# Ledger of designs, part 24: peptides against a protein of PDB entry 1IK9

Target 1, 211 residues: chain A of PDB entry 1IK9
Amino acid sequence: MERKISRIHLVSEPSITHFLQVSWEKTLESGFVITLTDGHSAWTGTVSESEISQEADDMAMEKGKYVGELRKALLSGAGPADVYTFNFSKESCYFFFEKNLKDVSFRLGSFNLEKVENPAEVIRELICYCLDTIAENQAKNEHLQKENERLLRDWNDVQGRFEKCVSAKEALETDLYKRFILVLNEKKTKIRSLHNKLLNAAQEREKDIKQ
Target 2, 207 residues: chain A of PDB entry 1IK9 as posed
Amino acid sequence: MERKISRIHLVSEPSITHFLQVSWEKTLESGFVITLTDGHSAWTGTVSESEISQEADDMAMEKGKYVGELRKALLSADVYTFNFSKESAYFFFEKNLKDVSFRLGSFNLEKVENPAEVIRELIAYALDTIAENQAKNEHLQKENERLLRDWNDVQGRFEKAVSAKEALETDLYKRFILVLNEKKTKIRSLHNKLLNAAQEREKDIKQ
Target 3, 195 residues: chain B of PDB entry 1IK9 as posed
Amino acid sequence: MERKISRIHLVSEPSITHFLQVSWEKTLESGFVITLTDGHSAWTGTVSESEISQEADDMAMEKGKYVGELRKALLSVYTFNFSKESAYFFFEKNLKDVSFRLGSFNLEKVENPAEVIRELIAYALDTIAENQAKNEHLQKENERLLRDWNDVQGRFEKAVSAKEALETDLYKRFILVLNEKKTKIRSLHNKLLNA

## One batch from the design tools (peptide; made by RFdiffusion4, then SolubleMPNN)

Design b1_p9_7_s4 (from b1_p9_7 with P1G S9A)
Fold by OpenDDE base, seed 5:
Structure b1_p9_7_s4 (fold): chain B 211 residues (1-211), chain C 211 residues (1-211), chain A 9 residues (1-9)
Amino acid sequence: as target 1 above (211 residues)
Amino acid sequence: as target 1 above (211 residues)
Amino acid sequence: GPAPPDATA
């Protein structure tokens, strides 16, 4: 079961932070449980897949688009843009929320909630879920941090090997050229010496013909 | 201000998860605020640096060691090892905790708490802190994940450059040796040709002298 | 310095 808790402000009680918990299986499309609390009282309702489908039809909205708007309203909390307005009557237990557009607000959905007999149990479970989520996220953070430190070491090791390979390639080229030049110069010297010996032998033969 | 919330079980109410909030500045040594809640009622007390020092002296324990034990008891929650036992009387508002050793338990500390008039406000603020901590940890997780993916890309890029550098070094060595062998063989051929010309000229000169 | 290799290298 997936769960999201968000802080919301009710139009009727704008000074009191409320908490909206939504729980579902895989997708909101299959239905969800909604819980509202002010830290003293709690109210819960179950919304079925059929109710979601009916609300989408009543709005003349495609079901996937409607569920997408429900997800934004109920799981994101009131984002800082006041795009969603939440209303709740403790007397009627009627919860409804509106999407605020520039010049028009429209009701996005409504739910009948029931007052929980033991709100302290719901609040304790909600706090437990928050503490578990904190612990899981901390463990994930520590794992990701250790992995980042590993990847940085591995990067530095490969970078250092790469720089050594570049330097070794340049040194190899320089050394091979130096060795080649030495051997070639030796062979050039032998060729020049042999040419001079041939010229001298030809000059001596021309002198011997001239007696 | 640093804050830690932990779930605890009271000896008097073992079936009801309680929450122990501790808040402090930099270190517990400077004093702390303790809040206990069951999700319906809340109790708060302030512990001064002087009280902590006095409790350490009364225990005949070095202050830093005592604060170290307070930190384990109050900030770790009841770790799964039942090393710490928590007791609270709602009637006397007396909170005390014991450290359980193999054959001996001893009182590690005790605090007088006061019942909060508006527990819902304390509970709402506690839930807000949990939600803020979740959001901060999620943002940190997303940042670390993106950095991890960056470091992995950078590692793959350097690794690929390194492999290309290794292959290019081996290819360079092979190419330079091939070119050198060709030029060296040409010079060796010229040396052999010049030696043969010298031998022929010497043989012709020896024929001309015999003639 | 050492004479450069022949230009045919």
Scores: peptide ipSAE 0.013, ipTM 0.850, DockQ to the pose 0.050
Fold by OpenDDE base, seed 3:
Structure b1_p9_7_s4 (fold): chain B 211 residues (1-211), chain C 211 residues (1-211), chain A 9 residues (1-9)
Amino acid sequence: as target 1 above (211 residues)
Amino acid sequence: as target 1 above (211 residues)
Amino acid sequence: GPAPPDATA
């Protein structure tokens, strides 16, 4: 089961933070349970896939697009742009929310809720979910931090090996050229010596022919 | 201000999860505010640095060690080892906790709490803190994940450059040796040719002398 | 075959 808790403000009680919990299986489109609390009372309603489809049809909106708007309204809370307004009557248990655009506000959805007899249990379970989520996220953070530290070490190790490879390539090239020049100079000296011996032999033969 | 919320079970109400909130400035040693809630009622007490020092003295424990035990009891909750037991009387508002070792249980500390008149506000603020902590931890997780993906790319890039450097070093060595052998063989051929010319000149001179 | 380079360092 997936769950999201969001802070909302009701138009009727703007000074009191309310909490909107939405719980669903796999997809919000298949239906969801909505729970509202003020930290003292709680109200719950189940919204079926058929009700979501009917609300989409009544809005003349494609179902996937409508579910996308429901997800933004109900799972992100009132984002920093106050794009969604929430209304709830404790008397009628009628919950509805509106999308506020620059020039037009319209009702996005409405649900009948039921007052929970034991709100303390709902509140405790909500706090438990928050604490579990904190613990899971902290464990993920610690894991990712250790992985970052590992990847940084591995990067530094490869970088150091790469720099050593570059330096070793330059050193190899320099050493091979030095050795090549030495052997080449020896061969050039031997060639010069043999040429001088040939010139001397030719000069001696020319002297021997000239008596 | 630092804050920690933990789940605890009271010996008097083992079926009902309670939440223990501890709030402090910089160090738990300087004092803290303890808040207990069952999701319906709340109780709060302030523990001063002097009270912490007195409890440490009464226990004949070094203050830093005592604060270390307080931190384990109050900030980690009942860890998976049930090492700490919590007691609270709603009538007397007396809260105490014990450390359970294999052979000995002893009272670690005790506090007088006061019943909060508006528990809903305390519960709402507690849920707000949990939601803020979730959002902060999620933002840290997203940041660390992006950093991991960056470090992994950077590692793959350096690794690929390193492998190219190794291959280029081996190719350079092989090419330099091939070029060296070619030039060396040319010089060896020239030396052999000059030696043959010297031998022929010596043989001709020996013929001319015999002649 | 090309004579092995004399290993004289």
Scores: peptide ipSAE 0.008, ipTM 0.850, DockQ to the pose 0.050
Fold by OpenDDE base, seed 2:
Structure b1_p9_7_s4 (fold): chain B 211 residues (1-211), chain C 211 residues (1-211), chain A 9 residues (1-9)
Amino acid sequence: as target 1 above (211 residues)
Amino acid sequence: as target 1 above (211 residues)
Amino acid sequence: GPAPPDATA
C-alpha cells in the first residue's frame, strides 16, 4: 500500500490546516482510502475503482486523465496556485474538491467520509508514517551522500591518472625524439666520415695515375 | 530554533505511541521546550539552562555528559534497546525518564508539563513540521541523486579519455619505434654500402701496387 | 607520417 499525506485548506476553515492522507494499492485508479484530519478529528472514506470510473464518465473525461487530475488534487495538496479548492462539511461528512481554471471552476470529485471514532489512533499512525518516511529519507540521503563522496574520490583518482598519462605521453614522445636524434646524428657522422674517406681515396688514386 | 520529534512509549500506556517533540535554540544546554502528545492531548513544558545545570549537579554529572544523555533520551526516542524508559502522569503532568543499564536504573530527568488547551494546533504544527521535513529531505535526495548521476557521467568521461590516452601512448611508442627502426636501417644500409666501397677501393689499390 | 626529424648537425 502506498500513501501520501498533504496539507490542504478547507474553504469553510481557511485558517486551519487540514491533512489529507490518500492510501492506495499500486495505482489510484484501482481505488483509494482517503483520510482527512484537522489534528483533532478524523474522517475516512474508501473510494472504489467503480466510483472513480463513474466520476470520470460523468465528467466525460478519459479515465487516465481523470486519475491524473485526482493525483494532482489529492497527492500534491493545494499547490501554491490555488488550482484545487477543497470543501468539507463536518455535518454531512461530504468532501468535495474543485479545479479552478481562469474562467471556469468545476467539481473534480466528491466523497462521503465517515467520522473516525478514535481520531487519535489515525493521527498517531499518520505521525508514525511521517517519522518513518523521515527516517527512510534520511538513510537514503546519507547513502547518496556517501556515494557522492565515493564518486568524487573515484573521479579525482582517474583524473589524476589521466593527467599523469598525458604528461607521461608527452615526456615519452620528447624522450624518444631526443634519443633518436642522438642515434641518427651518430649515424650521419659515420656516413660523412666514410664519404670523406672515399673522396680522399679517389683523390689519391688520381694522383697515383698522374708520374 | 531546531526541533526533533521522536516516538516514545510510556510505561503507563505501553500500547499507545506517544510523540515527544523537543525544540531548542542552537544547543539543548541552553534550554529546550518539550512537548508530549498522544495524538489527542498535548502537554508542553519549558526546561531552562538553569534546570539542566541543576539536574546535572544533582546527578553529580558533568554538564556536557548530562546534555549528551538528554540528547540520546529525548531526541532518539527509546532506541531499539529500551535503554530509556519514559513515564508520564496525565494527572500530575509529571514527566520523567530513566536510563536502564544492566544492573542499575536511574532517573535521568524530570519535567513538569502543562496540558495544552488546544492540542489540535500543536498536533497540526507537528504534522506540518514532519511534512516540511519530508519535502526538504526529498528535495535534498533529488539533488543528491542528480549529483550522483552527474559524477558518474563525469567519471565515465574521464575514464574513457584515460583509456584512449593509454592506448594512444602505446600506439605512439609503437609507431615511433617502427619509424625509427626504418630510418636506422636505411642509415645502416648506407654505412654498409660505403664500407664495402672503401674495402673495394683498398683492394684495387693493393692490386695496382702488386701489379 | 611526419618525416623523421632531420638529425641536426
Scores: peptide ipSAE 0.016, ipTM 0.851, DockQ to the pose 0.043; fails the geometry check
Fold by OpenDDE base, seed 4:
Structure b1_p9_7_s4 (fold): chain B 211 residues (1-211), chain C 211 residues (1-211), chain A 9 residues (1-9)
Amino acid sequence: as target 1 above (211 residues)
Amino acid sequence: as target 1 above (211 residues)
Amino acid sequence: GPAPPDATA
């Protein structure tokens, strides 16, 4: 079961924050339980998949698009742009919400709710869910923080190994060139010495032929 | 201002979860506001720094140690070991809590609370704080997750660069040795050729002298 | 074949 609690304002009670809880199994399209509370009273209604389908049909809206609008309205809370307006009559227990566009406002959905006999239990359960969600999110935050610290250490370790490898490559190249220059210069010196010996031997032979 | 909400059970009402809110400025030692609710009624009390000091003195406990016990009792909720017991009389509005050790139970603190006239407002504000905390923790989780994914990419990038550097070092060494062997062998061949020319010239000169 | 580099350096 999934659950979302959002803060809403009723058009009839704009000064009193209400809380809208929506609970569903796997997908909102399959139906959901809606709970409204003002922190004193609570109202609950079950919305079936058939009701969602009927509301989509009545609106001449494709079901997936309609469920997308339901998700935005009921699970986001009133976003900063008052795109969704919520209405509730405590007398009729009739809940409806509208989407306000620039040039048109239309009813998105409407539900009959029932007043909960023991609102304190519903409110306590709602607060429990909030506290459990806080604890879970804190544990996740602590885990992600520790993992980030680990990844940063691992990055620093491989970065330091990489820099050492670069330096070792440059040092190797320099050392190899120095060693080979020494050996090559020795061979060049030996070649020059042997050429001079050949020149001298040729000059001596030319002297021996000239008596 | 800091705030912590915890779930507690009263000894008198063990089946009904209560919520204990503690609010303070900078440090719990400076005093705090305590709020108790059952989701229907709320009770609030202010605890001053002087009262905290007096309770520490009455217990013959060092103030910092006492504040450490207050923090564990009031900010942790009832941990899984029932180390702290909470008592509240709705009649007297007297709240007290005990620390239960293996061989001794003792009162840790006691506060007079006042029944809130409009508990719904206190409950709404408490739920608002929970929802705000959830939103903040979610934003932090999303940030940490994105940072984790970034750090993992950065690690993979430097690891791949490191492996390429290792391979390039080995390839460089191999290439340099091959090139230098070619040049050295050419020089060695030239030296051998020059030595043979010197030997032949010496043998010809020895023939010319014997002749 | 190319004589192995004399190990004498």
Scores: peptide ipSAE 0.009, ipTM 0.850, DockQ to the pose 0.057

Design b1_p9_8_s1 (from b1_p9_8, 5 letters changed)
Fold by OpenDDE base, seed 4:
Structure b1_p9_8_s1 (fold): chain B 211 residues (1-211), chain C 211 residues (1-211), chain A 9 residues (1-9)
Amino acid sequence: as target 1 above (211 residues)
Amino acid sequence: as target 1 above (211 residues)
Amino acid sequence: SGRIPVPPP
């Protein structure tokens, strides 16, 4: 079961932060359990897939789009304070919420809730879920932090090896050229020497022919 | 103000998860506010630096070590279930906790609490803190995840550049050697040709002298 | 001594 807790303000009690818990199995579309609490009392209701479908039809809204709006209203918390308004009658146990657009407000959904006999148990379970979620997120944060530090070390090591490779390539090229120039100059000197010897031998032979 | 919420089990009510909130300004040593709740009622007490010092002295324990034990008991939650035991009398509002060692149990600390008149407000504030902590940790997780993905990309890019650098170094060395061999062989051929011309010229000169 | 491999004669 997936769960989301959000804080909401009821139009009737704007000074009291309420908590809206929504629990669902796989998708919000398949139905959900809604729980409202003020930290003293709790109210719960089950919303079926058929009720979600009926509310979408009554809204003349495509079901997937309607469920998308439900997700924003019920799971995201208040968002920017003015987009979703929550209403609850403690007497009738009627919960409804409205979407406020610039030029139009409309009821997005309505559900009958039931007062929980033991609200302390619901509140304790809600706090337990929050504490578990904190612990899980902290463990995930510590893991990601350690992995981040590892990846940074690994990056620095490869970067340092890359820089050494670049420098070693340039050094290799320079060394090879220096060695090659030495050998080429030796061969050029030998060619010049042999050419001069040939010129001298030719000049001596011309002298020997001329007696 | 720093805060930690933990779940505890009271020896008197082992079936009911209680929540222990500890709040402090800078260090636990400077004093703290303790709040106990069962999700219906709440009790709070302020523990001063002097009370912490007195409890350490009464324990014949060095204050820093005592505060270290307080931190484990009050902030870490139950730890392994059997190390710290919590007791609370709702009648006397006396809260105490014990450290259980293999051969000895001892009272680690004791505090007088006061029943909160509006427990719902304390519970709402506690839930708000949990939800804020969840949101902060989620945002941190998303940040660390994005950074992890970035560092992994950056590592792969440098690794790929490094491998290309290694291969390019080997290719460079091979190309330079091939080019150098060609030029050297040309010079060697020229040297051999000039040397043969010198030998022939010397042989012709010896024939001209014998003739 | 970086032996430029002299091809065998």
Scores: peptide ipSAE 0.000, ipTM 0.851, DockQ to the pose 0.003; fails the geometry check
Fold by OpenDDE base, seed 1:
Structure b1_p9_8_s1 (fold): chain B 211 residues (1-211), chain C 211 residues (1-211), chain A 9 residues (1-9)
Amino acid sequence: as target 1 above (211 residues)
Amino acid sequence: as target 1 above (211 residues)
Amino acid sequence: SGRIPVPPP
């Protein structure tokens, strides 16, 4: 079961932060449970997939688009407070919300809620969920931080090996060239010595022919 | 200001999750505000640095050690439920907690609380803090995740450069040896040719002298 | 084409 709690302000009580909990299975489209609280009273309602489909049809909106708007209104918390308006009558237990666009406002959805007999239990469970979510997110943060530190170490180790490999390649090239220059110079000296011996032998033979 | 909310169970109400909020500046040792709620009523008290010092002295405990125990009891939530016991009288507004060790239980601290006139406001503010903490932790998780993905890419890039550097070093060594063998073989062939020319010239001169 | 350094003359 997925759950989201958001802060909302009701038009009737703009100074009082309310909390809107939405709970659903798999997708919001399959229906959801909505809970509203002011920290003293709580109200709950169930919205079925058929009611979501009917509301989309009544609005002449494609169901996926309608569910996309429901998700923004009910799960995202107040987007910029100017986009979604929430209304609730404690007398009728009627909850409705509007989408405010530049040139048009329209009712996005409406639900009949029921007053919870034991609001303290709903509030406690809501706070428990928040604390559990904090603990889970903290554990995930600690894990990601440790992994980040590991990856940074591993990166530094590979970087250091890479730099050593570059330097070792340059050193190898330099050393090989030095060694080969030595051997080539020895061969070049031997070639020069043999050429000089050939020239001397040819000059001696020309002297012997000239008696 | 630092803040921690924990779940506790009172000895008098073991089936009802209570929430213990502790708020402090810099260090718990400098004093704190404690708030207890059951999701319907709330109670608040202020504990001064002098009261913390007095409680440590009354317990014959070193202040830093005492504050360390306060931190475990009041901030860590229930460690294993068996270590800290919480007691509260709604009539006297007296809150106290005990540390349970294997062979000894002792009162770790006690506070006079005051019943909050508007518990709904305290509960709303507590839920707001939880939601803000969730949002902050989520934003931190998203940041750490993006950084982790970046570091993993950077690691893969350096690893790939390192492997290419290793292969390029081996290829360089092989190529240099092949090229130098060719040049050395040319020089060796030239030396052999010059030696043969010298031997032929010497043999011709020996024939000319025997004639 | 890495020029093999021609040995100094």
Scores: peptide ipSAE 0.000, ipTM 0.851, DockQ to the pose 0.004; fails the geometry check
Fold by OpenDDE base, seed 2:
Structure b1_p9_8_s1 (fold): chain B 211 residues (1-211), chain C 211 residues (1-211), chain A 9 residues (1-9)
Amino acid sequence: as target 1 above (211 residues)
Amino acid sequence: as target 1 above (211 residues)
Amino acid sequence: SGRIPVPPP
């Protein structure tokens, strides 16, 4: 089961943070359980796939788009832009939310909730879920941090090997060229010496022919 | 202000998860606020630095060691080993906790709490803190994940450059040696040719002298 | 054709 808890403000009680829990299986489209609490009382309702489909049809909205709006409203809470307004009647247990556009507000959805007899149990379970989520996220953070540190070490090691490889390539090139020049100069000197000996021998023979 | 929330079980109410919030400034040693809730009622108390010092003295324990035990008991909750047992009287508002060792249990600390008049506000604030902590941890997780992905890319890039550098070094060495051998062989051939010309010239001169 | 810098003769 997936779950999301968000803080919302009701139009009727703007000074009291309410908490909206939504729980679902696989996808929000297949239905969900909604729970509202003010930290003292709780109200819950089940929203079926058929109700979601009916609300989408009543809105003349494609179901996937409607579920996309439900997800934004119910899972994100009152995002920073007051795009969604939440209303709840504690008397009728009727919960509804509106999408506020520049020039129009419209009801996005509505649910009948039921007052929970033991709100403390729901609140405890909600807090437990928050604490479990914190612990899981902390463990994930520690894991990711250790992995980052590992990757950074591995990067530094390869970088250092790369720099050494570059320097070794340059040194190798320089050494090979130096050795090559030395041997080449030796062979050039030997060639010059042999050529001079040939010239001298030819000059001597030309002298011997000229008596 | 630092804060930690843990779930605990009271000896008197082992089936009901209680939540223990501890809030402090800089260090737990300088004092803390403790809040206990069952999701319906809340109880709070302030523990001063002097009370912590007195409890350490009464235990004949070094203050830093005592604070270390307080941290384990109050911030970790009932860790997996039932090392700490929590007791609370709702009538007297007396909270105490024991450290369970193999052969001895001893009271580690005790606090007088006060029943909060508006527990819903305390519970809401506690849930808000949990949600904020979840959001912060999620943002940190996303950041660390993106950084991991970056570091992995950077590592792959440097690794690929390193492999290319190795191959380029080997290719350079091979090419330089091939070129060197070619030039050396050319010079050796020229030296042999010049030497043969010298030998022939000497043989011709020796014939001319014998002639 | 990287001419090996042959030292000047």
Scores: peptide ipSAE 0.000, ipTM 0.850, DockQ to the pose 0.004; fails the geometry check
Fold by OpenDDE base, seed 5:
Structure b1_p9_8_s1 (fold): chain B 211 residues (1-211), chain C 211 residues (1-211), chain A 9 residues (1-9)
Amino acid sequence: as target 1 above (211 residues)
Amino acid sequence: as target 1 above (211 residues)
Amino acid sequence: SGRIPVPPP
């Protein structure tokens, strides 16, 4: 089961933060349970897949698009731009919400809720879920932090090996060239010495012919 | 202000999860506000630094050690081993907690709480804090995940550069040695050719003298 | 790219 809790402000009670919980299995399209609380009272309603389909049809909206709007409204609350307005009558237990566009508002959905007999139990369970979510997120944060520190060490180690490899390549090239020049110069000197010996031998032969 | 919320079970009401909030400035030693709720009622008390010091003295415990035990009890709840037991009388508003060791239990602390007139406000604020903490932890998780993915890319890039550097060093060494052998063999061939010319010139001179 | 000194022609 998936769950999301959001803060909402009711049009009728704008100074009192309300909490909207939506619980669903796999996808919101399959239906959901909605729970509203003000921290004292709670109200719950179940919305079926058939009701979601009917609401989409009544709106002349494609079901996937309608569910996409429901998800934005119910799982994000009003959002940072007050795009969604929430209404609830404690007397009729009728909950409805509207999407506010710049020039037009339309009802996106409506639900009949039932007043919970033991609101304290619903509130306790909601707080428990929040605390469990905090603990899970903290454990995930600690894991990601440790992994981040590991990856940074591994990066530094490979970077240091790479720099050593670059320096070793340059040093190797320089050393091989130096050795090559030394041997080449030795052979060039030997070639010059042998040419001078040939020249001297030719000059001596020319002297021996001239007697 | 720092805050921690924990689940506790009261000895008097073991089937009802209670929530213990502790709020403090900088350090728990400077004093704290304790808030207890069952999701319907709330009770609050303020504990001063002087009360904490007095309780440590009354226990014949060093203050830092006492505060360390308070932190474990109040910020972690009972813990996974039920090391701390919590007691509350709704009639007297007297809250106390005990540390259970294997062979001995002792009262670690006690506080007089006051029943909150508007428990719904305290409960709403507690839920708001939980939701804010969830949002902050989620944002931190997303940040750490993105950084982890970045570090993994950076590691792969450096690793690939390192492998290319190793291969390039080996190829360079091999190429330089091949070129060196070719030039050295050319010079050795030239030296041999010059020695043969000297030998022939010496043989010709020996013929000219015999002639 | 270290050029091996080519002998002068």
Scores: peptide ipSAE 0.000, ipTM 0.851, DockQ to the pose 0.004

